# Peptides against a protein of PDB entry 4CIC: the designs that were tried, part 19

Target 1, 148 residues: chain A of PDB entry 4CIC
Amino acid sequence: KVSTKGHYGVQAMFDLAQHFGEGPVSLKSIAERQGLSEPYLEQLIAVLRKAGLVKSVRGAQGGYILAREPRDIKVGDIIRVLEGPIAPVESVSQDDPEHSLKFDFSVTKSVWEKVKKSIEEVLDSITLADMLKDAEEAQMAQGYMYYI
Target 2, 147 residues: chain B of PDB entry 4CIC
Amino acid sequence: KVSTKGHYGVQAMFDLAQHFGEGPVSLKSIAERQGLSEPYLEQLIAVLRKAGLVKSVRGAQGGYILAREPRDIKVGDIIRVLEGPIAPVESVSQDDPEHSLKFDFSVTKSVWEKVKKSIEEVLDSITLADMLKDAEEAQMAQGYMYY

## One batch from the design tools (peptide; made by RFdiffusion4, then SolubleMPNN)

Design b1_p9_7_s1 (from b1_p9_7, 5 letters changed)
Fold by OpenDDE base, seed 1:
Structure b1_p9_7_s1 (fold): chain B 148 residues (1-148), chain C 147 residues (1-147), chain A 9 residues (1-9)
Amino acid sequence: as target 1 above (148 residues)
Amino acid sequence: as target 2 above (147 residues)
Amino acid sequence: SSEPAFTLL
């Protein structure tokens, strides 16, 4: 499962993308719009900032901005920053030496590597700009549904 | 994560595929070859049997067989039986009403639906027969490394 | 170093 961390990280980054070029957005306003707790969002933003996806702006209108344009941030970049490498199967924790998966059968590993690659390809094919476009298209479709 | 259950379920089904046509395989022999505990394998096999992916054979040479040919069993079929529907994001358990993800923003949901679809397409594109072929190719490649 | 397996499913 994309962790709650990855999911909410993408939501927070998408909120920053929607406000890109409008100046700094407060954590409070992101939290309110995205239904996130402010403390949880602070942890996410700290990681995203350290990874160079988000910038902190200081001042009276301080807050956060995307560090790059929405087109230059992939969903895969956000997920890798928050959660690390995409792996479809739990690496069996090395800590139980008796249950050494002696036969990590190369073939079963290959299945999971194919799944990993497919997920990476999807997440790396979607930018925050693509998400913005999808949101605009959805809003227009809703607008037409009210006029018919 | 493909749970330990899904992972070991695919391993157990692959073991049965490798022995397809040779008759019933004992749980003990599968457990030994796959490095699985026999009690854990018994639970997996019970689920797989109930779903009609595995058959139990009774008798002195009793055990388990694939219920279908390896080409007629997708990895996706095994995963769906063991884990249920492929969901890339935890469905927020409905039980915490306060953390109603009020804004399941349709756009973020769409991202996860695309991921789901991609995983399903991959897992549904791989059969146990494809895995058998990959194993044969790997064995041949290893054989050439010794010459 | 076992790469942390990301729970995708």
Scores: peptide ipSAE 0.124, ipTM 0.823, DockQ to the pose 0.291; fails the geometry check
Fold by OpenDDE base, seed 5:
Structure b1_p9_7_s1 (fold): chain B 148 residues (1-148), chain C 147 residues (1-147), chain A 9 residues (1-9)
Amino acid sequence: as target 1 above (148 residues)
Amino acid sequence: as target 2 above (147 residues)
Amino acid sequence: SSEPAFTLL
């Protein structure tokens, strides 16, 4: 499972992408729109800011903005920042000395490495700009369903 | 991440695949070869048996066998049995009524659905027979490095 | 040895 941290991190980053170019967004407004607790969002944003995905703007109209354009932020970048390396299986400690265990370990490891690669390819293929486009297309489709 | 349950379940099923056709394997022997606790393996095997992936053989030479040939068991089948549906994100309760939350939820959900599909495709493309072949190839490669 | 905590996506 993408942790709740990764999930909500992508939501928060997507909210910032929707407001990209409009200026800084308050954590409160993101929390309200995304159904997040403000303290939880503060922790997420702190990590995202430290990683250079988000910038803090100071002042009365202060808040947060994306540090890069939505097209330059992959979902994979957000997940790696929040959760670390995409590891489909936690590295079972390589320290078990028995050769057969090492071999069976290598085969099972190769399965998880294939899963890892597949997840990475998917998450690295999706940008916040792609998500914005998907949102716009879905909104247009809903709009058309109301007019028919 | 695949749960420890999924990981060890795949290891236990792979051990049974390595012994497929040799007769029933004891839980103790699987536990020893795979570095698993026997009580933990017992719980895994109970689930796998209930799902029809493993059979229990009774008697003095009793134990467990694969219920199907290694080629007929996907890694995805093992994972689904042990962990349930591959869900990349825990379904945040759909019950939040506000339309905007639903929409943003739908876009983020689509990301996770793409991840889900990708994981499912990979795990459903790998059988225990593929794992046996990979093991044999790796053993041969190691054998050639020693000569 | 800490059992590896596997969290499925």
Scores: peptide ipSAE 0.121, ipTM 0.828, DockQ to the pose 0.214; fails the geometry check
Fold by OpenDDE base, seed 2:
Structure b1_p9_7_s1 (fold): chain B 148 residues (1-148), chain C 147 residues (1-147), chain A 9 residues (1-9)
Amino acid sequence: as target 1 above (148 residues)
Amino acid sequence: as target 2 above (147 residues)
Amino acid sequence: SSEPAFTLL
C-alpha cells in the first residue's frame, strides 16, 4: 500500500505541477484545493524541499514551486523521497530474533523482487507531465459529455 | 507491503508444494522447516483451508496437502485469500470521516490503478510450480559450483 | 546497509 504520505505527496506535487509557470503558490491554497491539513502539508513540503523536488520562494508573494519541470519529475522520484526505497515485503524487524528465522528462501525473495521491479517500472514511467495530460484529456471528455 | 501474513502464507504453501504427492505433512514439520510458530501456522492454514487451497487429512498419518496441483495455484491466489484484494493505497480508515475528504482525483487514482494492475499481473503470472522449478534450478547451480 | 523496508504499494 502506498502510505497516506506517498498518496498525499503525489497529490501535492501534482497541484504544484498544475500551477507550474504561474509563480509561487501558498501552502494554504494547496491544502484547501487538495483537502489536506496545512500542518500536514508543511511536513510533506519540508521533505520534498530537502530532496530538491520543491523550491521555497520568499517575499509577499512567497510560497512553493516545483524545482524542476513536470516532465523531469517521475512519480517514482516522489515516492522514493517520501517513503524510501520501494519494497514489496516488510523487513521482519530485527527485534523478534526468535521468530525471524530468516529462512532467506531465495525463491520467495525472487517473487518479491519481481513485484518490486514491476512497481518501479510503472512509477518511473509516469511523470507529472503525463498526469497533467491525463487531467486535460479527462476534462475535455467531461466537457464533450455535457454538449451531447 | 505484503504483510507478514502474506509472506509466510506463500512460504507455507511453497513447503506444501515441495511435498506434493508424498502424502499429508504435519503443521509441526512445516513450522520447523519454515521457522514459524505452530500456533501462527495453524491460523494461516485455517484460512487457506477455508478458501479451498489446502485440504486436511485425518488419521495417524494426518496433516495437510495442497487442494490443487502446484501449477493450478498462483501466488496471487494465496495473497488474495490472506490479505484480500490487492490495494495499492491504504483505504483511509472510515474512522476519521473529517480528514477523508475523498478528493477522488481521477488522475491520482489512475496512477494507483496502474500500479495495482502491474502487481496483479506479476503475482498471477507465478505459480507454485514455477517456484518449484526455480528452486530446482538454484539447487543444481549450487551443486555445480561444488564440482 | 539498512535493508530497504519493504513497502508494498
Scores: peptide ipSAE 0.119, ipTM 0.829, DockQ to the pose 0.243; fails the geometry check
Fold by OpenDDE base, seed 4:
Structure b1_p9_7_s1 (fold): chain B 148 residues (1-148), chain C 147 residues (1-147), chain A 9 residues (1-9)
Amino acid sequence: as target 1 above (148 residues)
Amino acid sequence: as target 2 above (147 residues)
Amino acid sequence: SSEPAFTLL
């Protein structure tokens, strides 16, 4: 499951990609554009910054920028930073020792591993640059619909 | 994330597949083999039965059976019954109206749709019969390591 | 049409 954290993290990173090369963007402006609470976005950005996906710029025109070019950031990189390893199944919390799945059902694990691999392949195939391109293509398609 | 419900539902369905053709299996025996609580398994089986994946057999040798052959039950069918539609992101609960994602970020939705499609393709490519075959192959491989 | 909110849980 990509949590709400992963979802909003990708949105925030995509917003930073849309402004890449324009200089630092304030958290407030990202929050407003993405429909996020500023405190929630601050937590996301703190994690993304610690992972080296985002840089903080100080000063009167301070804010955040992507730490790498949009083409060098995969959606999978963002998700792994925010969620950890892509898990297709909810990790049965270690804290219920009685329902420790004693039966290492290798076959059921294999199903989830196949799902995991498939998710990883998809998320690692999509960069922020691909998302920017898709946004441009969508805008062009909308523009053409208004001229018909 | 496939929830614990989906995970255990697939395990319970796989147990019923392993006993397919042997007659009705008791919930107790499934629970014991799969390491599940009987009350939890009863809830899973109730949903699976309502969806027509499992049949209840009455009598002294009563219990549950698969409603279809193992080859006719996809893992995707089990997951859709237990979890609903395969979704790649947590649905932002409708109950926080202020954080209604007003921005229909079509591009971010497209990412999640690609993930969804990929998961659906995988889960719809795996039947309970495929899982039975994988189990047999794994048992054979273990048998060869001991000789 | 309530677009299915993608819940991968």
Scores: peptide ipSAE 0.102, ipTM 0.825, DockQ to the pose 0.136; fails the geometry check

Design b1_p9_7_s2 (from b1_p9_7, 4 letters changed)
Fold by OpenDDE base, seed 1:
Structure b1_p9_7_s2 (fold): chain B 148 residues (1-148), chain C 147 residues (1-147), chain A 9 residues (1-9)
Amino acid sequence: as target 1 above (148 residues)
Amino acid sequence: as target 2 above (147 residues)
Amino acid sequence: SSEPILELT
């Protein structure tokens, strides 16, 4: 499961993508549109900024912008920044030495590696630009449903 | 992440696949080979049995067998039985009404649906027979490294 | 309620 952090991080990045080229967006406005708390969003944005996915703009109309064009930011980039490497299996917490997965059977590990690779391929195939396009297509489809 | 339950369930089912056709395998022997506790394995096997993936054999040489051939059991079948449907996003527990994902933006949802579908496709593409084959290939590769 | 259990990280 993409963590709540990854999920909301993608939402926040998508909001910034929707406003790309319009100038800096305030954290407040992102929080309001995406249904996020401002303090939570501040933490997400701090991580995303440190990773170079967003830029902070200072001034009276200060806020945040995407650091790159929406086409140059993959969903996988956002997830890796927020959650680290995609792990398809819960890492058994090292804290219980008795339940050390002593027999990490190479074959079962290979199944999870295949799952990992598949998730990575999907998330790396989706850019913020693809998400913008999907949103436009969804709006057009809704618009047509109101005219029929 | 596949839960510990899913992970160990796949290991236990793979152990049963390795012994398919040899007769019933005791829970003790599976637990020993797979590094699982017997009580934990009993819980897993009970669920897998109820779902019709394993059969219990009674008698002096009693134990468990796969209910189907290894080729007829997908990893996805095991995971669905143990964990339920594959969800790529943590379901926000309904208990905090304030953090209701009110704006499940259709677009972000579609990303997670694509991830879900991809995971399902992978797990449904791998059978216990494929895992057996991979194990044989790995053993052969190790055997060749010793020569 | 069969909540789907894939916890990625």
Scores: peptide ipSAE 0.038, ipTM 0.802, DockQ to the pose 0.160; fails the geometry check
Fold by OpenDDE base, seed 5:
Structure b1_p9_7_s2 (fold): chain B 148 residues (1-148), chain C 147 residues (1-147), chain A 9 residues (1-9)
Amino acid sequence: as target 1 above (148 residues)
Amino acid sequence: as target 2 above (147 residues)
Amino acid sequence: SSEPILELT
């Protein structure tokens, strides 16, 4: 599962993508639009900034911007930054090397590795630009429903 | 992430698959082979039994067996029984319907739905029989390294 | 040893 941290991180990054090219966005405005607490968002943004996905702009019209274009930020990049390596299963501590469990461990591990690869492929196939496009298409579809 | 419950559930079901056709296996023997606590395994097996993936055999040679052949049990079936629906993200409580967040919520939701579908496809493509085959192939590969 | 709680979020 993607943690709440990963989920809200993607949501916050998507908000920044929607405003890309419009200048810096305040954390307050992101928090209000995304239903996030400002303190929680501040922690997320700090991590995202340290990873070089977000830039802080200083000044009276300061705030945050995407550090790269939306097309150059994968959902997988956001998740890896916030949660670390995509693990389909919590690392059962590798620490008990002794028991003959190595082989059964290898087969079950291979299942989770297949899941991991699949998740990575999906998340690495989706950019913030793809999400923007999906949003536009959904808005157009809703707009057409109101005119019929 | 698959929970420890899901992980150990798959491990326990795989142990039962390895012994399929040999008769009932005791929880103790599964626990010993899989490095699980008996009380924890008892809880897992109770859920798996209730879902019809495992059968209890009574008597002096009693224990548990797979309720179906290994080929008829998907990893996805085990996970769904133990954890419920495969959710790629914690359900952020649907409870705040009021805010204009609906649309952005829809796009992020679609990402997680794609992840969900991908996980489901993988887990539903793997049976306990596939796992048995993978185990045999890995044992053969190790056997060839020693000669 | 804290049993790793795999929470499927």
Scores: peptide ipSAE 0.035, ipTM 0.805, DockQ to the pose 0.196; fails the geometry check
Fold by OpenDDE base, seed 4:
Structure b1_p9_7_s2 (fold): chain B 148 residues (1-148), chain C 147 residues (1-147), chain A 9 residues (1-9)
Amino acid sequence: as target 1 above (148 residues)
Amino acid sequence: as target 2 above (147 residues)
Amino acid sequence: SSEPILELT
């Protein structure tokens, strides 16, 4: 599962992509548009900034911008920054040593590796630019439905 | 992520597949081979049985068997039974109404739907019979490294 | 209909 963190992180990055070229966006405005709490968004943005996906702009018209063009940011990049490596199975927390998956069943592991690879391929095939295009196409399709 | 429940459920089903045709397997023996607690395995097997993926056999040589042939059980079937439908994103628990994803962002939803479809395609492409074959091939490959 | 949740922890 992409965690709530990954989900909201992609939403926040997509909001920044929609405003790309318009200058810095305030966290408050992103939070309001995306239905996120500002404190939660601050935590997400801090991680994304540290990873170099977003930049902070200082000043009276300060805020955040994408650090790269939308075409140069994959959904997979966002997820890896927020969640770490894409894992198809919950890593059994290291803290329960008794339920260490002692049987590294190579066969079951191979199933999860196939799932992992498939997820990675999908997420690495989608850029923020692709998402922007899909949004524009959806908006145009809605516009046509109101004229019929 | 496939939960620990899904992971161990696939392991338990794979153990039953390895013993398919040998008769009923005790939960104790599955638990020992798979490194699972017997109580945890009982819970998994109860769900899998209710879904019709396993059968209980009664008697002195009682235990569990696969309800279908290994070729007729997909990994996706096991995961859907244990986890429910395959979702790429954690459903924000219904219990926090304030953080309801009010913005059904159709575009972000479409990303997750693409991921979901991809996972479903992979998990529905792998049967317990495919896993048995992969295990046999791996065992043969290990045997050749020792000569 | 409980939407399937893939938990990437």
Scores: peptide ipSAE 0.040, ipTM 0.808, DockQ to the pose 0.160; fails the geometry check
Fold by OpenDDE base, seed 2:
Structure b1_p9_7_s2 (fold): chain B 148 residues (1-148), chain C 147 residues (1-147), chain A 9 residues (1-9)
Amino acid sequence: as target 1 above (148 residues)
Amino acid sequence: as target 2 above (147 residues)
Amino acid sequence: SSEPILELT
């Protein structure tokens, strides 16, 4: 499962992509549109800014913008910044020595590495630009269903 | 991430696959080989037995066997039995109504559905027989490095 | 500690 942090991080980045080229967006406006608390969104944006995915604009019309074009930001980039490396298995904490007989059985490890690779390939194949296109196509399809 | 339960469940099922056709294996012997506690393994085996992946054999030479051939058990079958349906996003517990404004934004949902499908395809493409073959090939490769 | 992304529950 992608964490709530990863899920809402992708939603917030997608909101910034929808407003790309329109200037800075306030955290309040993103929070209202995405159903997030402003303090929670501030924490997410701080991490994304530190990673260079988002820029802060200062002034009366201040806020946040994408640091790159939507086509140059993969879903995988957002997830790696917020959650770290995609791991298919929970790293059993080294701290329980009785369960720490990690028979790192090479065969079971290979199964989880195949799962990891598959997830990375999917998340690295989807950009914010692809998500914008999918949203536009979905709106057009809904519009046509109301006219038929 | 696969939970510790899913991870150890696959290891225990793989141990039973390595002994398939040799008769019943004791929980103690599986626990010793896989580095698991016997009480924890008993809980895993109870779930796997109820799902029909494992059979219990009674008697002095009693224990557990795979209920099907290794080729007829997918890794995905084991994971679904132990963890339930593969969900790509944590279901925000229904209990916090303020965070329950699931703007189930159709576009973000479609990303997670693509991830789910990809995981299911991988786990359903790997059988216990494939894992046995990979283990044999790895042992042969190690054996040839010693000659 | 970068907790890895996919929690299977």
Scores: peptide ipSAE 0.042, ipTM 0.811, DockQ to the pose 0.600; fails the geometry check

Design b1_p9_7_s3 (from b1_p9_7, 3 letters changed)
Fold by OpenDDE base, seed 2:
Structure b1_p9_7_s3 (fold): chain B 148 residues (1-148), chain C 147 residues (1-147), chain A 9 residues (1-9)
Amino acid sequence: as target 1 above (148 residues)
Amino acid sequence: as target 2 above (147 residues)
Amino acid sequence: SSEPILTLT
């Protein structure tokens, strides 16, 4: 499962993509639209800013913007910044020496590596621009269903 | 991540696949080979048996066997039995009502559904027979490096 | 500790 942190991080980045080119967006406005607490969003944005995915704008109309165009930000980039490397198996912490007889059975490891690669390929194939397009298509489809 | 339960469940099922056709294997012998506690393995095997992936054999040479041939057991089948449905996002427990404003943003949901489908396709494409073949190929490659 | 992304629970 993607963590709550990864999930809400993608939502917050998508909100910034929807407002891309309109100027800085306040954390309060993102939090209200996405149903997030402002303190939680502040923590997410701090990490995303440090990674260079988001920029802070200072001033009376201050807030946050995407640091790159939506087409230049992959979902995989957001997830890696917030959660680290995509790992399909929990790293059994080295600290339980009795159960950490890592019979690193090469075969079982290869299964999880195939899963990892598949997830990476999917997440690296989707940009914020692709998500914007999918949102527009969904709105148009709903609009057509109300006129029929 | 695959849980420790899913990971060790696949290892235990693979051990049973390696001994398929040789008769019943004791939980003790599986636990020793896989570096698992016998009580933990007993819990895993109980779930796998209830799901019909493993059979118990009674008697002096009693133990466990695969209920089907290795080619008829997918890694995805093992994971679904031990962990339930493959979910790419944590179900935010319904118990925190304040943060569970599921703005089920259709777009974000579609991303996670694509990830889910991709994981399912991979895990459903790998059988215990495929894992046996990969193990044989790895042993042969190691054997050739010693000559 | 970078807890990795996809927990299959």
Scores: peptide ipSAE 0.052, ipTM 0.811, DockQ to the pose 0.624; fails the geometry check
Fold by OpenDDE base, seed 4:
Structure b1_p9_7_s3 (fold): chain B 148 residues (1-148), chain C 147 residues (1-147), chain A 9 residues (1-9)
Amino acid sequence: as target 1 above (148 residues)
Amino acid sequence: as target 2 above (147 residues)
Amino acid sequence: SSEPILTLT
């Protein structure tokens, strides 16, 4: 599962992509449009900023912008920043030493590695620019359905 | 992430596949080989049995067997039984009504649907028979490194 | 409401 953190992080980054070139966007406006709490979004943006995906702009018209063009940000980049390496299996928390997966059976591990690779390939194939294009196409398709 | 339940469920099913045709295997022996607690394995096996992936054999030599041949059980079948439908994003628990994903933005949803489809394709492409073959190949490769 | 299987986290 992409965590709620990853999901909302992609939503917030997509909102910033939709406003790319229009100047800085306030956290409040992103939170309102994306249905996120402002405090939660602040935490996400702090991580994304530290990773260099987002820039903060200071001043009366301050806020946040994408640090790179939408075409140069993959969904995989966002997920890796927010969640770390894509892992198809929950790492058994180190805190339960008794259920240490002592037998990392190489065969079961290989299944999860195949899943991991597949997820990575998908997420690395989708940019914020691709998402913008898909949104435009969806809007056009809706527009045509109202004219028929 | 495949939950710990899904992971251990695949391990337990793979153990049963390794013993397929040898008769019923005790939960204790599976638990010992797979490094699982017997009570936890009992819960997994109960779900797998209810789904018709595993059969219980009664008697002094009782235990569990695969209900189908290893080639007829996909990893995806095991995961769907244990965890439900493969979803790439955590369902925001219904219990936080304020953080209801009100805006299921169609575009972000489409990203997760692509991920879901990719995972399903991978998990549905791997059978327990494929895993058995991979294990045999790995054992042969190790055997050749020692000579 | 089918709880999503794949927890990436």
Scores: peptide ipSAE 0.057, ipTM 0.808, DockQ to the pose 0.172; fails the geometry check
Fold by OpenDDE base, seed 5:
Structure b1_p9_7_s3 (fold): chain B 148 residues (1-148), chain C 147 residues (1-147), chain A 9 residues (1-9)
Amino acid sequence: as target 1 above (148 residues)
Amino acid sequence: as target 2 above (147 residues)
Amino acid sequence: SSEPILTLT
């Protein structure tokens, strides 16, 4: 499972993408719109800021903005920043080097590496701009369903 | 991350695949070869048995066998049995239906559904027979590096 | 125990 951290991090980044070009968004407003606790969001934003995905704007209209355009931020970038390298399996501690287990470990490892690659390819294929487009399309589709 | 349970479950099933056709394998022997605790393996095997992926053989040469041929067991089947449905995100409790959050939730949900589908496709594309073949190829490659 | 296969935690 994508951790709650990764999930909410993508939500928070998507919220910032929806407001991209409108100026700084307050953590409070993001928290309210995304159903997040403000303290939790503050922790996420701190990490995202340190990674250069988010910028803090100071002042009376202070808050946060995306540090890059939505098209230049992949979902994979957000997840890697929040969770680290996409690891499909917990690193079974490499610590027992001695036993004949190395080979079986290699085959099972290759399965998880295939899973990893697949996840990376998916997450790296989706930008915040793609998510914005999907949101617009879904909103239009809902609008059309109310008129039919 | 695939849980330790899923990981070790695949290892245990792969061990049984390597011995497929040789008769029942003891939990002890699987545990020793796979570096698993026997009590932990017993729990895994109980679940796999209940799901019909493994059979218990009784008697002096008792133990466990694959219930199906290695080609008929996908890694995805093992994982679904041990861990349940592949869920790339924790189900954020659907409990707050009222707020405008539904749509943003739908877009983020679609991302995770794409991830889920991709994982399922990979895990469902790999059988225990594929793993056996990969093991043979790797063993041959290692053998050739020594000559 | 609902531990999902991929816990991207």
Scores: peptide ipSAE 0.050, ipTM 0.807, DockQ to the pose 0.188; fails the geometry check
Fold by OpenDDE base, seed 1:
Structure b1_p9_7_s3 (fold): chain B 148 residues (1-148), chain C 147 residues (1-147), chain A 9 residues (1-9)
Amino acid sequence: as target 1 above (148 residues)
Amino acid sequence: as target 2 above (147 residues)
Amino acid sequence: SSEPILTLT
């Protein structure tokens, strides 16, 4: 499961991509459009800003912008920033000393590594620009359904 | 994260695959080899048995066997039985009415559907027979490091 | 502890 943090982070970044080139977007406007709480969005944006995916603009029309073009931001970049390395298996908490997973059998680990690699490949193959294109195509398809 | 249940379920099924054709394996023996508690393994095996992936053998040499050949059991089959449908995003619990994910934007949903499909394809491409082969190759590679 | 991102449930 992509965490709620990763999910909403991708939504917030996608909102910023939709407004790319229009100037800074307020956190309030993003929160309203994406159905996020403003305090939650502030936390997400702080992490994304620290990672250099988002820039803060100061002034009367202050807010946030993408730090890079939508084509230069992968979904995988957003997820790695918000959630850390993609891991398909819960690292069994080291803190239960008795359930030392002694036999992390190399073979079962290899299955999860294959899953990890596949997820990484998918998330790294999707940019915010690809998401924008998919949104445009979906909007055009909806427009055609209203004309038929 | 594949749950601990899915992870240990795959380990237990792989142990049964390694002993396929040797007769029934005791839960105790699986638990010892896989580093699992016997009570936890009993719960996993009960689910796997109900799903028809494992058979119970009765008698003095009683235990469990794979219900199908290792080549006919995908990792994806084990995961679906133990964890249910592969979901790449936590379904936001329907019960928080205020955080109605109203705008599950079709586009973000499509990203997670692509991730889901990719995970399913990987897990459905790996059989217990593939895992057995990988184990043999790893053992051969270790044997060569000692020469 | 790097909690892994994708919880495959």
Scores: peptide ipSAE 0.052, ipTM 0.802, DockQ to the pose 0.551; fails the geometry check

